Peptides against a protein of PDB entry 3OAK. Designs and how they scored, part 30

Target 1, 145 residues: chain A of PDB entry 3OAK
Amino acid sequence: DDLEQYLDEKILRLKDEMNIAAQLDIDTLNKRIETGDTSLIAMQKVKLLPKVVSVLSKANLADTILDNNLLQSVRIWLEPLPDGSLPSFEIQKSLFAALNDLPVKTEHLKESGLGRVVIFYTKSKRVEAQLARLAEKLIAEWTRP

## One batch from the design tools (peptide; aimed at target 1 F120 K123)

Design b1_p22_3_s1 (made by RFdiffusion4, then SolubleMPNN; its pose is not in this set)
Fold by OpenDDE base, seed 2:
Structure b1_p22_3_s1 (fold): chain B 145 residues (1-145), chain A 22 residues (1-22)
Amino acid sequence: as target 1 above (145 residues)
Amino acid sequence: GLSKEELEKWEKEAEELVAKYE
C-alpha cells in the first residue's frame, strides 16, 4: 500500500524532527547552565510545535500516529528540562488538547511512556491548574473499562 | 482500559519524578 507507506514515512520523519528538536533544546539548556549565558534560549520545540499540532489534529493520521509510536516523541516533549522547568505552557496545552482527540489505548501508553508523564502532570506543583485538569481528564478517560 | 496495576505502577514512577524535580 503506497499511501500507507507514505503516511508512515511522514510520521516517522516528524518523529525524528521532534526528537531532534527536543535534544537541541536540552543541549541549549545544559550549555546555559554550564556557561551561565542567559542569552541561550531553547526554542526548537516551540518552532516545530505548529507542525506537530497540525499533524496530531488530523483524524486520518490517528492510526499512523499511534502505530508508529509518535506518542513517544510527545512524551519526550512533555518531560522536565535540565534546569528543572517544564516545557512551555503552549506546548503543554497544545499537546494535551491533541491527546484528547486521539484514540489512545493502554498499549500506546506503555510503549511511549506517556501514561507516566501525564500522571506526573496531575501531581507536579509546577503545572498550571488548567493543564493539571486536562491531564486528570486524560487519565480518567484512559482508566475507563 | 488501563488496569489498576499499571496505573499504580505509573503513579509510583510519577511520584518519584516529582520528588526528583521538586
Scores: peptide ipSAE 0.582, ipTM 0.935, DockQ to the pose 0.784
OpenDDE base, seeds 1, 3, 4, 5: peptide ipSAE 0.576, 0.574, 0.575, 0.570; ipTM 0.934, 0.933, 0.933, 0.932

Design b1_p22_3_s2 (made by RFdiffusion4, then SolubleMPNN; its pose is not in this set)
Fold by OpenDDE base, seed 2:
Structure b1_p22_3_s2 (fold): chain B 145 residues (1-145), chain A 22 residues (1-22)
Amino acid sequence: as target 1 above (145 residues)
Amino acid sequence: GLSKEELEEWEREAEELVEKYE
């Protein structure tokens, strides 16, 4: 119906914005590596983060979020960057917190690739302990028999 | 639900990421 279509379009627009932000940050960091210009700073994801968090936290959008595979964009945002660094602490913390409140199912993890990335956060030595624990909590919940 | 095989696959892939960047 009209409402469902509106919500789908809203989520799909955000998904597109997230993907663009991620790519722009990647491009910035690749250029930084290539040129050595340390003044180049990747800021697109950080700028968009409040909007992402706002959407992910809305219970009435949960089904739309999951049905449109927004978690794929969440996965992209969590992946290591070209220089090997991880996204900012704030991005990690915010996204893990948001994921904790979503009714994520196995099918969503598979179609988004998020499961693998969250497991990565349980293993990486570069992840803050508190975030590693959050990642572990999510994996435990998602893998319950 | 998630099968043991699927979980192990993700764990292997995650480990590959760790090895790639660390």
Scores: peptide ipSAE 0.541, ipTM 0.925, DockQ to the pose 0.690
OpenDDE base, seeds 1, 3, 4, 5: peptide ipSAE 0.538, 0.537, 0.539, 0.532; ipTM 0.924, 0.924, 0.924, 0.923

Design b1_p22_3_s3 (made by RFdiffusion4, then SolubleMPNN; its pose is not in this set)
Fold by OpenDDE base, seed 2:
Structure b1_p22_3_s3 (fold): chain B 145 residues (1-145), chain A 22 residues (1-22)
Amino acid sequence: as target 1 above (145 residues)
Amino acid sequence: GLSREELEKWEKEAEELVKKYE
């Protein structure tokens, strides 16, 4: 019980950090568009990525990750940015790799919106072929009976 | 696993997202 509570709090804190990072990057890019200041660079997600990957890769956190809908924040990180661009190649690659090892179920895909976004990555012409294949692999796994 | 119905629903939504940005 104590451990479960600790793990919940850990994941919820990360979820909050991820959401904040995403919003800060969005704000940065919106300001870049508004002002034309090309020196404005969105770096918050990239800075937090190692921590996210570390958490997502831990088997003992899988249930906590899924139960607390951390995948919603993963979805947010994968969404297109205000300028229409996609998150960095490294973010895409790292998250898809991490997702491959999680026991993701339909209910998690629905409550997070991740299913739709991953399918988007199989369709977008702006996605690198390597990452599109990773997205396709995930969809194939999730569609298995 | 993910049902075909749900998959098709998300595929349509994803396609709309593609159209929005491309």
Scores: peptide ipSAE 0.595, ipTM 0.938, DockQ to the pose 0.771
OpenDDE base, seeds 1, 3, 4, 5: peptide ipSAE 0.592, 0.589, 0.589, 0.586; ipTM 0.938, 0.937, 0.937, 0.936

Design b1_p22_3_s4 (made by RFdiffusion4, then SolubleMPNN; its pose is not in this set)
Fold by OpenDDE base, seed 2:
Structure b1_p22_3_s4 (fold): chain B 145 residues (1-145), chain A 22 residues (1-22)
Amino acid sequence: as target 1 above (145 residues)
Amino acid sequence: GISEEELAKWEEEAEELVAKYE
């Protein structure tokens, strides 16, 4: 119906924005590495984060989020960056919190590649202990029989 | 839920990711 289509378009727009933000940050960091210009700061994801959090927190959007594979963009946002760093603590914290409240199913994990990345966060020595525990919690929930 | 095989695959890939960046 009209509402469903509207919501789909909303999520798809956000998905596109998230992907663009991620790519711009990657480009920024690659250029920083290439040129040595330490004034180059990747801030596109951080800038967009409030909007992402707002959308992910809305219960009425859960189905639309999952059906349109927005979790793929979440996965992209969580991946390590070209300089070897991880996304900001705030991004990690916000996204893991959002994931904890979504009815994520196996099919969504497969479609998005999120499973691998979340497991990565359980293993990485660079992840804050609090967030590593959240990642472990998610994996435990998703792997329940 | 997630099959054992799928989980194992993800874990392997995650470990590769760790090795790549750490």
Scores: peptide ipSAE 0.582, ipTM 0.932, DockQ to the pose 0.782
OpenDDE base, seeds 1, 3, 4, 5: peptide ipSAE 0.575, 0.576, 0.573, 0.574; ipTM 0.931, 0.931, 0.930, 0.930

Design b1_p22_4 (made by RFdiffusion4)
Pose (drawn by RFdiffusion4):
Structure b1_p22_4 (pose): chain A 145 residues (1-145), chain P 22 residues (1-22)
Amino acid sequence: as target 1 above (145 residues)
Amino acid sequence: MTDEDVEEGHEWADEQLEIQNS
């Protein structure tokens, strides 16, 4: 029905917006490298983050989020950038907190690649200790026999 | 996650750490 299509469209639109924001930040960081212009900063993901957090925090959107592979975009947002730098602390914390509340299943991890990037957060030296503990906790919730 | 998924995550994460530590 119309309501279900409306919700799917809402999540699909957010997925595309998130992908555009991540790609624009990557372009900015490549541009920053090719040209050593130190004023260049990547802020598109930070600008969109409240919209992403608002959607991820609604329990009645969990099915729509999971069914439409929005977690693929979340993985893109957590991936290290071309120079090895991580996204801002606010993005990391907000995304991990939202994952703690979502009923993520193996099929979602498979389609999104989210598990691979969370393991990176347990090894990275640049990740704050509290977020590493959250990442380890999530890996544990997902590697149950 | 399966054992395969975990192993693939370790391989992928090691590649990213090589870039991060360069």

Design b1_p22_4_s1 (made by RFdiffusion4, then SolubleMPNN; from b1_p22_4, 12 letters changed)
Fold by OpenDDE base, seed 4:
Structure b1_p22_4_s1 (fold): chain B 145 residues (1-145), chain A 22 residues (1-22)
Amino acid sequence: as target 1 above (145 residues)
Amino acid sequence: MTEEELKEGEEYAEKLLEIEEK
């Protein structure tokens, strides 16, 4: 119906924006590595984060979020960057908080690849303990029979 | 996630950890 279509389009637009932001940040950091220009700062994800958080926090969007595989973009945002660093703590915290409130199912994990990245967050030495614990919680929930 | 998925995920995570540790 009209609402479903509107919501789908909304989520798909955000998904696209997220993917673009991620790629732009990757490009920025790659250039930073290549040129040594430390003034190059990856800011695209941070800039878009408020919008992402706003969408992910909406209960009425949960099904649309999951059905349109927005979690793939979430996964992308969580992946390590070219310089080996992780996304900002704020990005991590916001996304994990959002994930904790989503009714994520096995099928969503398969199509997004999110599970493997969250497993990484349970092990990484660069992840804050609080987020590592949350990652562990999520993995436990997602592996529950 | 299935046991297989967990295994694959762990393998992936290990690869990322190797990168992280340089």
Scores: peptide ipSAE 0.575, ipTM 0.934, DockQ to the pose 0.805
OpenDDE base, seeds 1, 2, 3, 5: peptide ipSAE 0.570, 0.570, 0.565, 0.568; ipTM 0.933, 0.934, 0.931, 0.933

Design b1_p22_4_s2 (made by RFdiffusion4, then SolubleMPNN; from b1_p22_4, 13 letters changed)
Fold by OpenDDE base, seed 1:
Structure b1_p22_4_s2 (fold): chain B 145 residues (1-145), chain A 22 residues (1-22)
Amino acid sequence: as target 1 above (145 residues)
Amino acid sequence: LTKEELEEGEKYAEKLLEIEEK
C-alpha cells in the first residue's frame, strides 16, 4: 500500500546515504594518508548518525529495515577504516544497541554479512569491553545448532 | 549463523584484525 511504499523508499534512501557517508569517510582518510594533511577529518558517518539512530529505533520500521537489507549498510559502517581505526565509539554503541533490539533472522545475516563483522568485534583489542560483551551476546543469539 | 558460517566468519574476522593492526 501507499504507506509501505513510502517506508520502503525512506529506508532505501537512508541506505544510500549511509553507503555514501561510509565511502566519503574512506576517501577522506585515504587522502589524509597520502597527503599528510591532518586537517582532513572523516565525519560523514558521525553527521548522519542521529538520523540512522532515529530510524533504527522505530519498531514500526523493523520489517522494512530488515527486508531492504539496511543491515548491509550497518555492517559497512562497522568495518575498520583505511588508517586501521574503528568507527567512533558513539557509532559503535548506537548501532550495537539497535541491533540488540531488532528481530534479526538468519536470512538477514546471510544477505548483509553482518555476522562476520560482529565476530570481529568479539576479538578486537580496540573495542570497549562493554561492546565486546554485547557482540558476544548477539553472536550467541544468532548461532544455530 | 550455522556452525560453518561461524567458522567462515571467524576467518573473515581475522582478516579484519590484520587490517586493524597494520
Scores: peptide ipSAE 0.561, ipTM 0.936, DockQ to the pose 0.759
OpenDDE base, seeds 2, 3, 4, 5: peptide ipSAE 0.551, 0.547, 0.556, 0.552; ipTM 0.933, 0.932, 0.934, 0.934

Design b1_p22_4_s3 (made by RFdiffusion4, then SolubleMPNN; from b1_p22_4, 11 letters changed)
Fold by OpenDDE base, seed 4:
Structure b1_p22_4_s3 (fold): chain B 145 residues (1-145), chain A 22 residues (1-22)
Amino acid sequence: as target 1 above (145 residues)
Amino acid sequence: MTEEELEEGEEYAEKLLEIEEA
């Protein structure tokens, strides 16, 4: 119906914006590495984060989020950056909080690849302990029979 | 996630850890 179509389009637009933001940050950091220009700061994801959080927090959008594989973009945002660093703590915290409230199923994990990245967060020494524990919780939940 | 998916995920995570620690 009209509402479902509207919501799908909304999520797909956000997904596209997230992917673009991630790529722009990657490009920025690659250029920083190449040129040594420390004035180059990757901020595209951070700028978009409030919008992402707003959408992910809406219970009425859960099905649309999952059905349109927005979790793939969430996965991309959580991946290590070209310089080996992680996304900002705020991005991590916000996304993990959102994931904790989503009814993520096995099919969503398969199509997004999110699971393997969250496993990484259970192991990384650069991840804050609180987020590592949350990552462990998510993995445990997602592996339940 | 299946056991196989967990194993694959672990392998992937290890690769990322290597990158992070390099």
Scores: peptide ipSAE 0.578, ipTM 0.936, DockQ to the pose 0.852
OpenDDE base, seeds 1, 2, 3, 5: peptide ipSAE 0.574, 0.569, 0.565, 0.576; ipTM 0.935, 0.934, 0.933, 0.935

Design b1_p22_4_s4 (made by RFdiffusion4, then SolubleMPNN; from b1_p22_4, 14 letters changed)
Fold by OpenDDE base, seed 1:
Structure b1_p22_4_s4 (fold): chain B 145 residues (1-145), chain A 22 residues (1-22)
Amino acid sequence: as target 1 above (145 residues)
Amino acid sequence: LTEEELKEGEKYAEKLLEIEEK
């Protein structure tokens, strides 16, 4: 119906924006590495984060989020950056909180590749302990016998 | 995640760890 179509379009637009933000930050950091220009700061994801959090927190959007593979963009946002750093703590914390409340199923994990990135967060020494524990919790919940 | 997917995921995670520690 009209509402469903509207919601699909909204989520797909956000997905596109998230992907663009991630790529712009990657480009910025690559250029920073190449030029040594320390004034180059990757902030596109941080700027978009409030919008992402707002969408992910809405229960009525859960099905639309999952059906449109927004979790793929979440996965991309969580990956290490060219300089070896992780996304900001706020990004990590916000996304993991959102993941904890979403009814993520096996098919969503397969199409997004999110599971393997969350496994990374159970192992990384740069991840805060509280988030590592949450990552472990999610993996346990998603694991099928 | 199946057990096999967990194993594959762990291998992928190791690659990311290498990137992080480069």
Scores: peptide ipSAE 0.571, ipTM 0.937, DockQ to the pose 0.775
OpenDDE base, seeds 2, 3, 4, 5: peptide ipSAE 0.563, 0.563, 0.569, 0.564; ipTM 0.935, 0.935, 0.936, 0.935

Design b1_p22_5_s1 (made by RFdiffusion4, then SolubleMPNN; its pose is not in this set)
Fold by OpenDDE base, seed 2:
Structure b1_p22_5_s1 (fold): chain B 145 residues (1-145), chain A 22 residues (1-22)
Amino acid sequence: as target 1 above (145 residues)
Amino acid sequence: MRELPPYEPIKPLTVEELESLL
């Protein structure tokens, strides 16, 4: 119906915006490495983060989020950066918190690749302890019968 | 600004391995 179509378009637009933000940040960091210009700062994901969190936190959007594989873009945001670092503390914390309230199923984890990435955060010795615990909490929830 | 945690390489899980955990 009209509402479903509207919601699909909303989520698909956000998905595209997230992917673009991730790529722009990657491009910025690659250029920083290549040129040595330390004034180049990747800010696109951080700028978009409030909008992402707002959408992920809306219960009425859960089905639309999952059906349109928005979690793939969440996974992309959690992947390592060209400079060998992980995404900002705030991005990790906000996304892990938002994911905790979504009815994520195994099929969504497979489709998005999110499960593998979150498991990585539970195993890395260099991830902040607080964030590793949040990742572990997600894994525990997703592995419950 | 807070220093970003460094990326630590880890062997990626296969889909089958993930399914066995979930």
Scores: peptide ipSAE 0.036, ipTM 0.614, DockQ to the pose 0.027
OpenDDE base, seeds 1, 3, 4, 5: peptide ipSAE 0.029, 0.027, 0.026, 0.030; ipTM 0.574, 0.587, 0.594, 0.549

Design b1_p22_5_s2 (made by RFdiffusion4, then SolubleMPNN; its pose is not in this set)
Fold by OpenDDE base, seed 3:
Structure b1_p22_5_s2 (fold): chain B 145 residues (1-145), chain A 22 residues (1-22)
Amino acid sequence: as target 1 above (145 residues)
Amino acid sequence: MRELPPYEPIEPLTVEELEKLL
């Protein structure tokens, strides 16, 4: 199936782009910590965020997203940064919103590690209250029998 | 693509907690 192959390649390319963006931001922040150069700003994820949200919002891509474990890259984007800080408010909000519309199952949570990081957001005192509530909503949906 | 380290939360989440919810 040519379409299926095309969609798989599309998602896998995005997955790669997301992982690269995450690593570049990590590298930037590590260098910022090492040098004290506050002009170094991690912005690769933010620049790519609109594309990520666009893809995650497409119902026709849901199966491809889940089958290719794109949620692993979503998890990576949500992880704390080298200095212990969290990704930007916008990244958190956008991803939590997008995740709410995906038919995520337990198997996807396990293979991506996404459940673990979202639980973190429900427990962390560093998370904004409104975002913690979004995380709690996701957990409630994912843990329903 | 470079390999990223596994997720290690600053605030711990036990395996038992995760298994209970997932």
Scores: peptide ipSAE 0.138, ipTM 0.646, DockQ to the pose 0.023
OpenDDE base, seeds 1, 2, 4, 5: peptide ipSAE 0.031, 0.035, 0.119, 0.030; ipTM 0.604, 0.634, 0.625, 0.580

Design b1_p22_5_s3 (made by RFdiffusion4, then SolubleMPNN; its pose is not in this set)
Fold by OpenDDE base, seed 3:
Structure b1_p22_5_s3 (fold): chain B 145 residues (1-145), chain A 22 residues (1-22)
Amino acid sequence: as target 1 above (145 residues)
Amino acid sequence: ARELPPYEPIEPLTVEELEALL
């Protein structure tokens, strides 16, 4: 199926872009820590965020997103940064919102590691209460009997 | 595609614990 293959490749390309953005931000922050140069700002994820949100919001891409484990890259984007900080408020809010509309199943949570990181957001004192509540909502939805 | 290693959470959950919750 040409369309299926095309969509798979599209999502895999985005997945790669997301991973690269995450690594570049990590590199930036590591260099910031190493050099003390406060002008170094991690912006790659934020720059790519609109594209990520656009893709995640499309219901017709849900199967392709889940089948290609794009949620692994979402998990990566939510993980703490080298300096111990968390992704920007906008990244957290946008991703939590997008995740709420995806038909995420247990197997997707397991293969991506997303469940663990979202649970982290429900427990961390570094997370704003509003976002912690969004994380709790996701966990409740995913773990309900 | 590049795969980054997962972070270590403050209170780490084992795979078994995660599977029990989900």
Scores: peptide ipSAE 0.035, ipTM 0.620, DockQ to the pose 0.023
OpenDDE base, seeds 1, 2, 4, 5: peptide ipSAE 0.026, 0.028, 0.024, 0.025; ipTM 0.549, 0.525, 0.564, 0.507; seed 2 fails the geometry check

Design b1_p22_5_s4 (made by RFdiffusion4, then SolubleMPNN; its pose is not in this set)
Fold by OpenDDE base, seed 2:
Structure b1_p22_5_s4 (fold): chain B 145 residues (1-145), chain A 22 residues (1-22)
Amino acid sequence: as target 1 above (145 residues)
Amino acid sequence: MRELPPYEPIEPLTVEELESLL
């Protein structure tokens, strides 16, 4: 119906925006590495984060989020960056918190690749303890019978 | 829209590892 179409378009637009933000940050960091220009700062994901969190936190959007594989873009935002760093603490924390409230199923984890990335956060020595615990909590929830 | 290719984690997981946990 009209509402479903509207919500689909909303989520798909956000998905595009997230992907573009990720790519722009990747491009910025690649250029930083290539040129040595330390003034180049990747800011696109951080700028978009409030909007992402707002959408992910809305219960009425959960089905649309999952059906349109927005979690793939969440996965992209959580992946390591070209300079070897991880996304900002705030991005990690906000996304893990948002994921905790979504009715994520195994099929969504496989479709998005998110499961693999979150498991990475439980194992990585580069992840802050607080965030590793949040990742562990997600894994525990997703592995429940 | 075109999806971005995934970046490999520094500590990659195998499909088997993922399947065993999830």
Scores: peptide ipSAE 0.035, ipTM 0.612, DockQ to the pose 0.023
OpenDDE base, seeds 1, 3, 4, 5: peptide ipSAE 0.033, 0.029, 0.030, 0.029; ipTM 0.617, 0.597, 0.611, 0.532

Design b1_p22_6 (made by RFdiffusion4)
Pose (drawn by RFdiffusion4):
Order: structure tokens, then C-alpha cells, then sequence
Structure b1_p22_6 (pose): chain A 145 residues (1-145), chain P 22 residues (1-22)
């Protein structure tokens, strides 16, 4: 029905917006490298983050989020950038807190590649200790026999 | 460098991902 299509469209639009924002930040960081212009900063993901957090925090949107592979975009947002730098602390914390609340299943991890990037957050030396503990906790919740 | 370290960490994360999720 219309309501279901409306919700799917809402999540699919957010997925595309998140992808555009990640790609624009990557272009900015590549541009920052090719040209050593130190004033260049990547802020598109930070600008969109409240909208992403608002959607991820709604329990009644969990099915729609999971069914439409929005977690693929979340994984992109958590990936290290071309120079090896991580996204801002606010992005990391907000995304991990939202993942703690979502009923993520193996099929979602498979389609999104989210598990791979979370393992990276347990090894990275540039990740704050509290977020590493959150990442380890999530890996544990997902590697249950 | 930070980029080289991140590449090494990603390679390890990938190997561990294959063990845990594949």
C-alpha cells in the first residue's frame, strides 16, 4: 500500500543522500591531496548526520531500514577515507549507538558489509577507546554460535 | 604513514571478516 511505499521511498532517498554526501567528502579529501590546499574540509556527512540519526533511531522504521540495505550506507560512512583518516567522532558514536539498538541479522551484515568495517574499528589506533569497546560489543553480539 | 597503517588494518579486518562471517 501507499504507506509502505512511502516508507521504502523515505529510506531509499536517505540511502542515496548518504551516498552522495560520502562521495562528496571523498572528492574533497582527494582534492585536498592532489592539491595540498589545507583549507579543504569534508563536512557533507556531518551536515546530513542529524537526518540519518533521526531515521535510525525510530523503532518503527527498523524493518524498512533493514529491508532496504540502508546499513550499506552506514558502512560507507564508517570506512576510512583515502588518506587513512576516520570520519568525525560524532559520526562514529552516533552510528554505533544506533546499531546497538537495531535488530541486525546475518543477512543484513552480509548485504551491507557492515561487519568488516566494525572489525576495523576494533584494530584502529585512531579510534577512541569507548568506541572500540562499543565495536567489540557489536562484533560479539553478531558472532554468536 | 596513516594511509599505509589503515591499509594494513583493513587487510587484517578482511581476513577476520572471512573467518567470522563467511
Amino acid sequence: as target 1 above (145 residues)
Amino acid sequence: SMKEEAEEELEEAQEEYEELFE

Design b1_p22_6_s1 (made by RFdiffusion4, then SolubleMPNN; from b1_p22_6, 6 letters changed)
Fold by OpenDDE base, seed 4:
Structure b1_p22_6_s1 (fold): chain B 145 residues (1-145), chain A 22 residues (1-22)
Amino acid sequence: as target 1 above (145 residues)
Amino acid sequence: SLKEEAEKILEEAEKEYKELFE
């Protein structure tokens, strides 16, 4: 199907872009740590966030998102940074909101590693209470038989 | 350190993940 192929390619491109953005930010932050240059700001994920949110919010893309393991890139974006800090609050908030509306199944959590990271957000003291609660909600939903 | 804290929580999260999903 032409549409299915188009959507697959769209999601895979976004996945690649997300991974690149994450790595560039990691590189920036590592350099910041190594050099002490506080002018180095990681902004690649933030720049791409609107596009990510737009895609994740489209119901007609849900299957394509899940089938192509875009959640792996979502997981990467949610992981702690090199210095142990977390991604920006806006990134967290946007991604968790999107996750809340996706028909995520256990298999997707395993193949993406997202399950472990969301559990992290239920436990970390660096997470805002509202997002910690949402993380708990998601885990509860995903662990239902 | 913040990094050590994050790593500790990740380890705990991994343990809990295995308990819940594996």
Scores: peptide ipSAE 0.728, ipTM 0.964, DockQ to the pose 0.905
OpenDDE base, seeds 1, 2, 3, 5: peptide ipSAE 0.728, 0.724, 0.728, 0.727; ipTM 0.964, 0.964, 0.964, 0.964

Design b1_p22_6_s2 (made by RFdiffusion4, then SolubleMPNN; from b1_p22_6 with M2L E9I E11K A13S Q14E)
Fold by OpenDDE base, seed 3:
Structure b1_p22_6_s2 (fold): chain B 145 residues (1-145), chain A 22 residues (1-22)
Amino acid sequence: as target 1 above (145 residues)
Amino acid sequence: SLKEEAEEILKESEEEYEELFE
């Protein structure tokens, strides 16, 4: 129906915006590494984060979020950066909090690749303990019948 | 390096992901 179409388009637009933000930040960081210009700061994801959090927190959007594979973009945002560093703590914290409240199923993990990245957060020494524990909790929940 | 470490952990994570979900 009209509402469903509207919501799908809304989520797909956000997905596109998230992907663009991630790529722009990657480009910025790669250029920073290449040129040594320390004035280059990757800020696109941070700028978009409030909108992402707002959408992910809405229970009435959960189905639309999952059906449109927005988790793929969440995965992209959580992936290590070109220099091996991680996205900002705020991005990590916000996204993991959102994931904890979403009715994520195995099919969503497989189609998004999110499972692999969350496992990464259980292993990396660069992850804050509180988030590592949350990552472990999520993996445990997602791998149980 | 940090990059190499991340790549290694990603590889391990992929293997574990395949074991758990595939």
Scores: peptide ipSAE 0.695, ipTM 0.959, DockQ to the pose 0.890
OpenDDE base, seeds 1, 2, 4, 5: peptide ipSAE 0.683, 0.675, 0.680, 0.693; ipTM 0.958, 0.957, 0.958, 0.959

Design b1_p22_6_s3 (made by RFdiffusion4, then SolubleMPNN; from b1_p22_6, 6 letters changed)
Fold by OpenDDE base, seed 3:
Formats: C-alpha cells, sequence, structure tokens
Structure b1_p22_6_s3 (fold): chain B 145 residues (1-145), chain A 22 residues (1-22)
C-alpha cells in the first residue's frame, strides 16, 4: 500500500545516502593518504549520523529497516577504513546501540554481511572494551539455538 | 602496520563468521 511504499522508499533513500557518505569518506581518506594533505577530513558519515540514529531507533521502522537490508549500510559504516583505522567512536557506539535494540535474525546477518564485521569488533584490540563486550553479546545472541 | 593488522583480523573474522553462520 501507499504507506508501505513510502516507508520502503524512505529507508532505501537513507540506505543510498549512507552508502554515498561512506564512499565519500573513503575517497577523502584515500586522497589524504595519496597527497599527504592532512586538511582532508572525512566527515560525511558523522554529518549523517543523527539521521541514521533517528531512523534506527524507531520501532515502527524495524521491519522496513530489516526488509530493505539497511543493515548492509550499517555494516559498511562499521567497516575499517582504508588506512586500517576504525570509524569514530561515536559512530560505533551509536550503531551498536541501535543493533542491540533491533530484532535481527540470521537471515539479516547473512544478507548484510554484518556478522563478520561485528565479529571483527570482538577481536580487534583497538575497539573500546565496552563496545567489544557489546559486540560479543550480540554475536552470542545471534548464534544461540 | 595498522592496515596489515586490520586485514589479518578481518580474515580471522571472516573464518569465524563462516563457522558460526554458514
Amino acid sequence: as target 1 above (145 residues)
Amino acid sequence: SLKEETERILEEAEREYEELFE
């Protein structure tokens, strides 16, 4: 119906915006590495983060979020950057908090690739302890019988 | 390097992901 279509389009637009933001940040960082221009700062994801958090926090959007594989974009935002560094702590914290409240199922993890990235956060020593523990909690929940 | 370490851990994560979810 009209509402369902509207919500789908809304989430798909956000998904696209997230993907664009991630790519722009990657491009910025790659250029920074290539040119040595330290004035280049990746800010696109940070700018979009409030909107992402707002959407992810809405219980009434959970089904639309999961059905449209928005978690793929969440995964992209959590992936390590070209230089091996991690996204900002704020991005990590916000997204993990959102994930903790979503009814994520195995199928969503597979189609998004999110599982692999969250496992990464359980293993990397550069991840803050509280987020590493949360990542472990999520993996445990997602892999329970 | 940081990048190499990250890539190594990503590879480990990939293997564990396959074991847990596939």
Scores: peptide ipSAE 0.736, ipTM 0.964, DockQ to the pose 0.963
OpenDDE base, seeds 1, 2, 4, 5: peptide ipSAE 0.734, 0.735, 0.736, 0.733; ipTM 0.964, 0.964, 0.964, 0.964

Design b1_p22_6_s4 (made by RFdiffusion4, then SolubleMPNN; from b1_p22_6, 7 letters changed)
Fold by OpenDDE base, seed 4:
Structure b1_p22_6_s4 (fold): chain B 145 residues (1-145), chain A 22 residues (1-22)
Amino acid sequence: as target 1 above (145 residues)
Amino acid sequence: SLKEETEKILKEAEEEYEKLFE
């Protein structure tokens, strides 16, 4: 199917872009830690976030998103940073909102590692209450018999 | 420290994940 192929490629490209953005931000933060230069700001994910949100919000892309393990990149974006801090609140909020509308199944959580990360968000004291509650909701939904 | 706390919670999350999903 031509459309399916097109969508697969689109998602895989985004996945790559997300991974690159995450790594660039990690590099920036590591450099900031190493040098103490507080002017170094990690902004690659923030710059890409609108595109990510746009894609994740499209119902017609849900299957493609899940089949291509885009959630792995979502997981990466949600993971704690090198200094132990968390991604920006906006990133967290946007991604959790998107996750809430995706038909995520257990298999997707396993293959992406997202399950562990979302559990982390239920436990971390650094997470805003609203997002912690949403994380709990997601875990509850995903672990339903 | 923040990093240590995060690592601790990550470990706990991993353990819980294993119980819930494996």
Scores: peptide ipSAE 0.731, ipTM 0.963, DockQ to the pose 0.939
OpenDDE base, seeds 1, 2, 3, 5: peptide ipSAE 0.729, 0.730, 0.731, 0.729; ipTM 0.963, 0.963, 0.963, 0.962

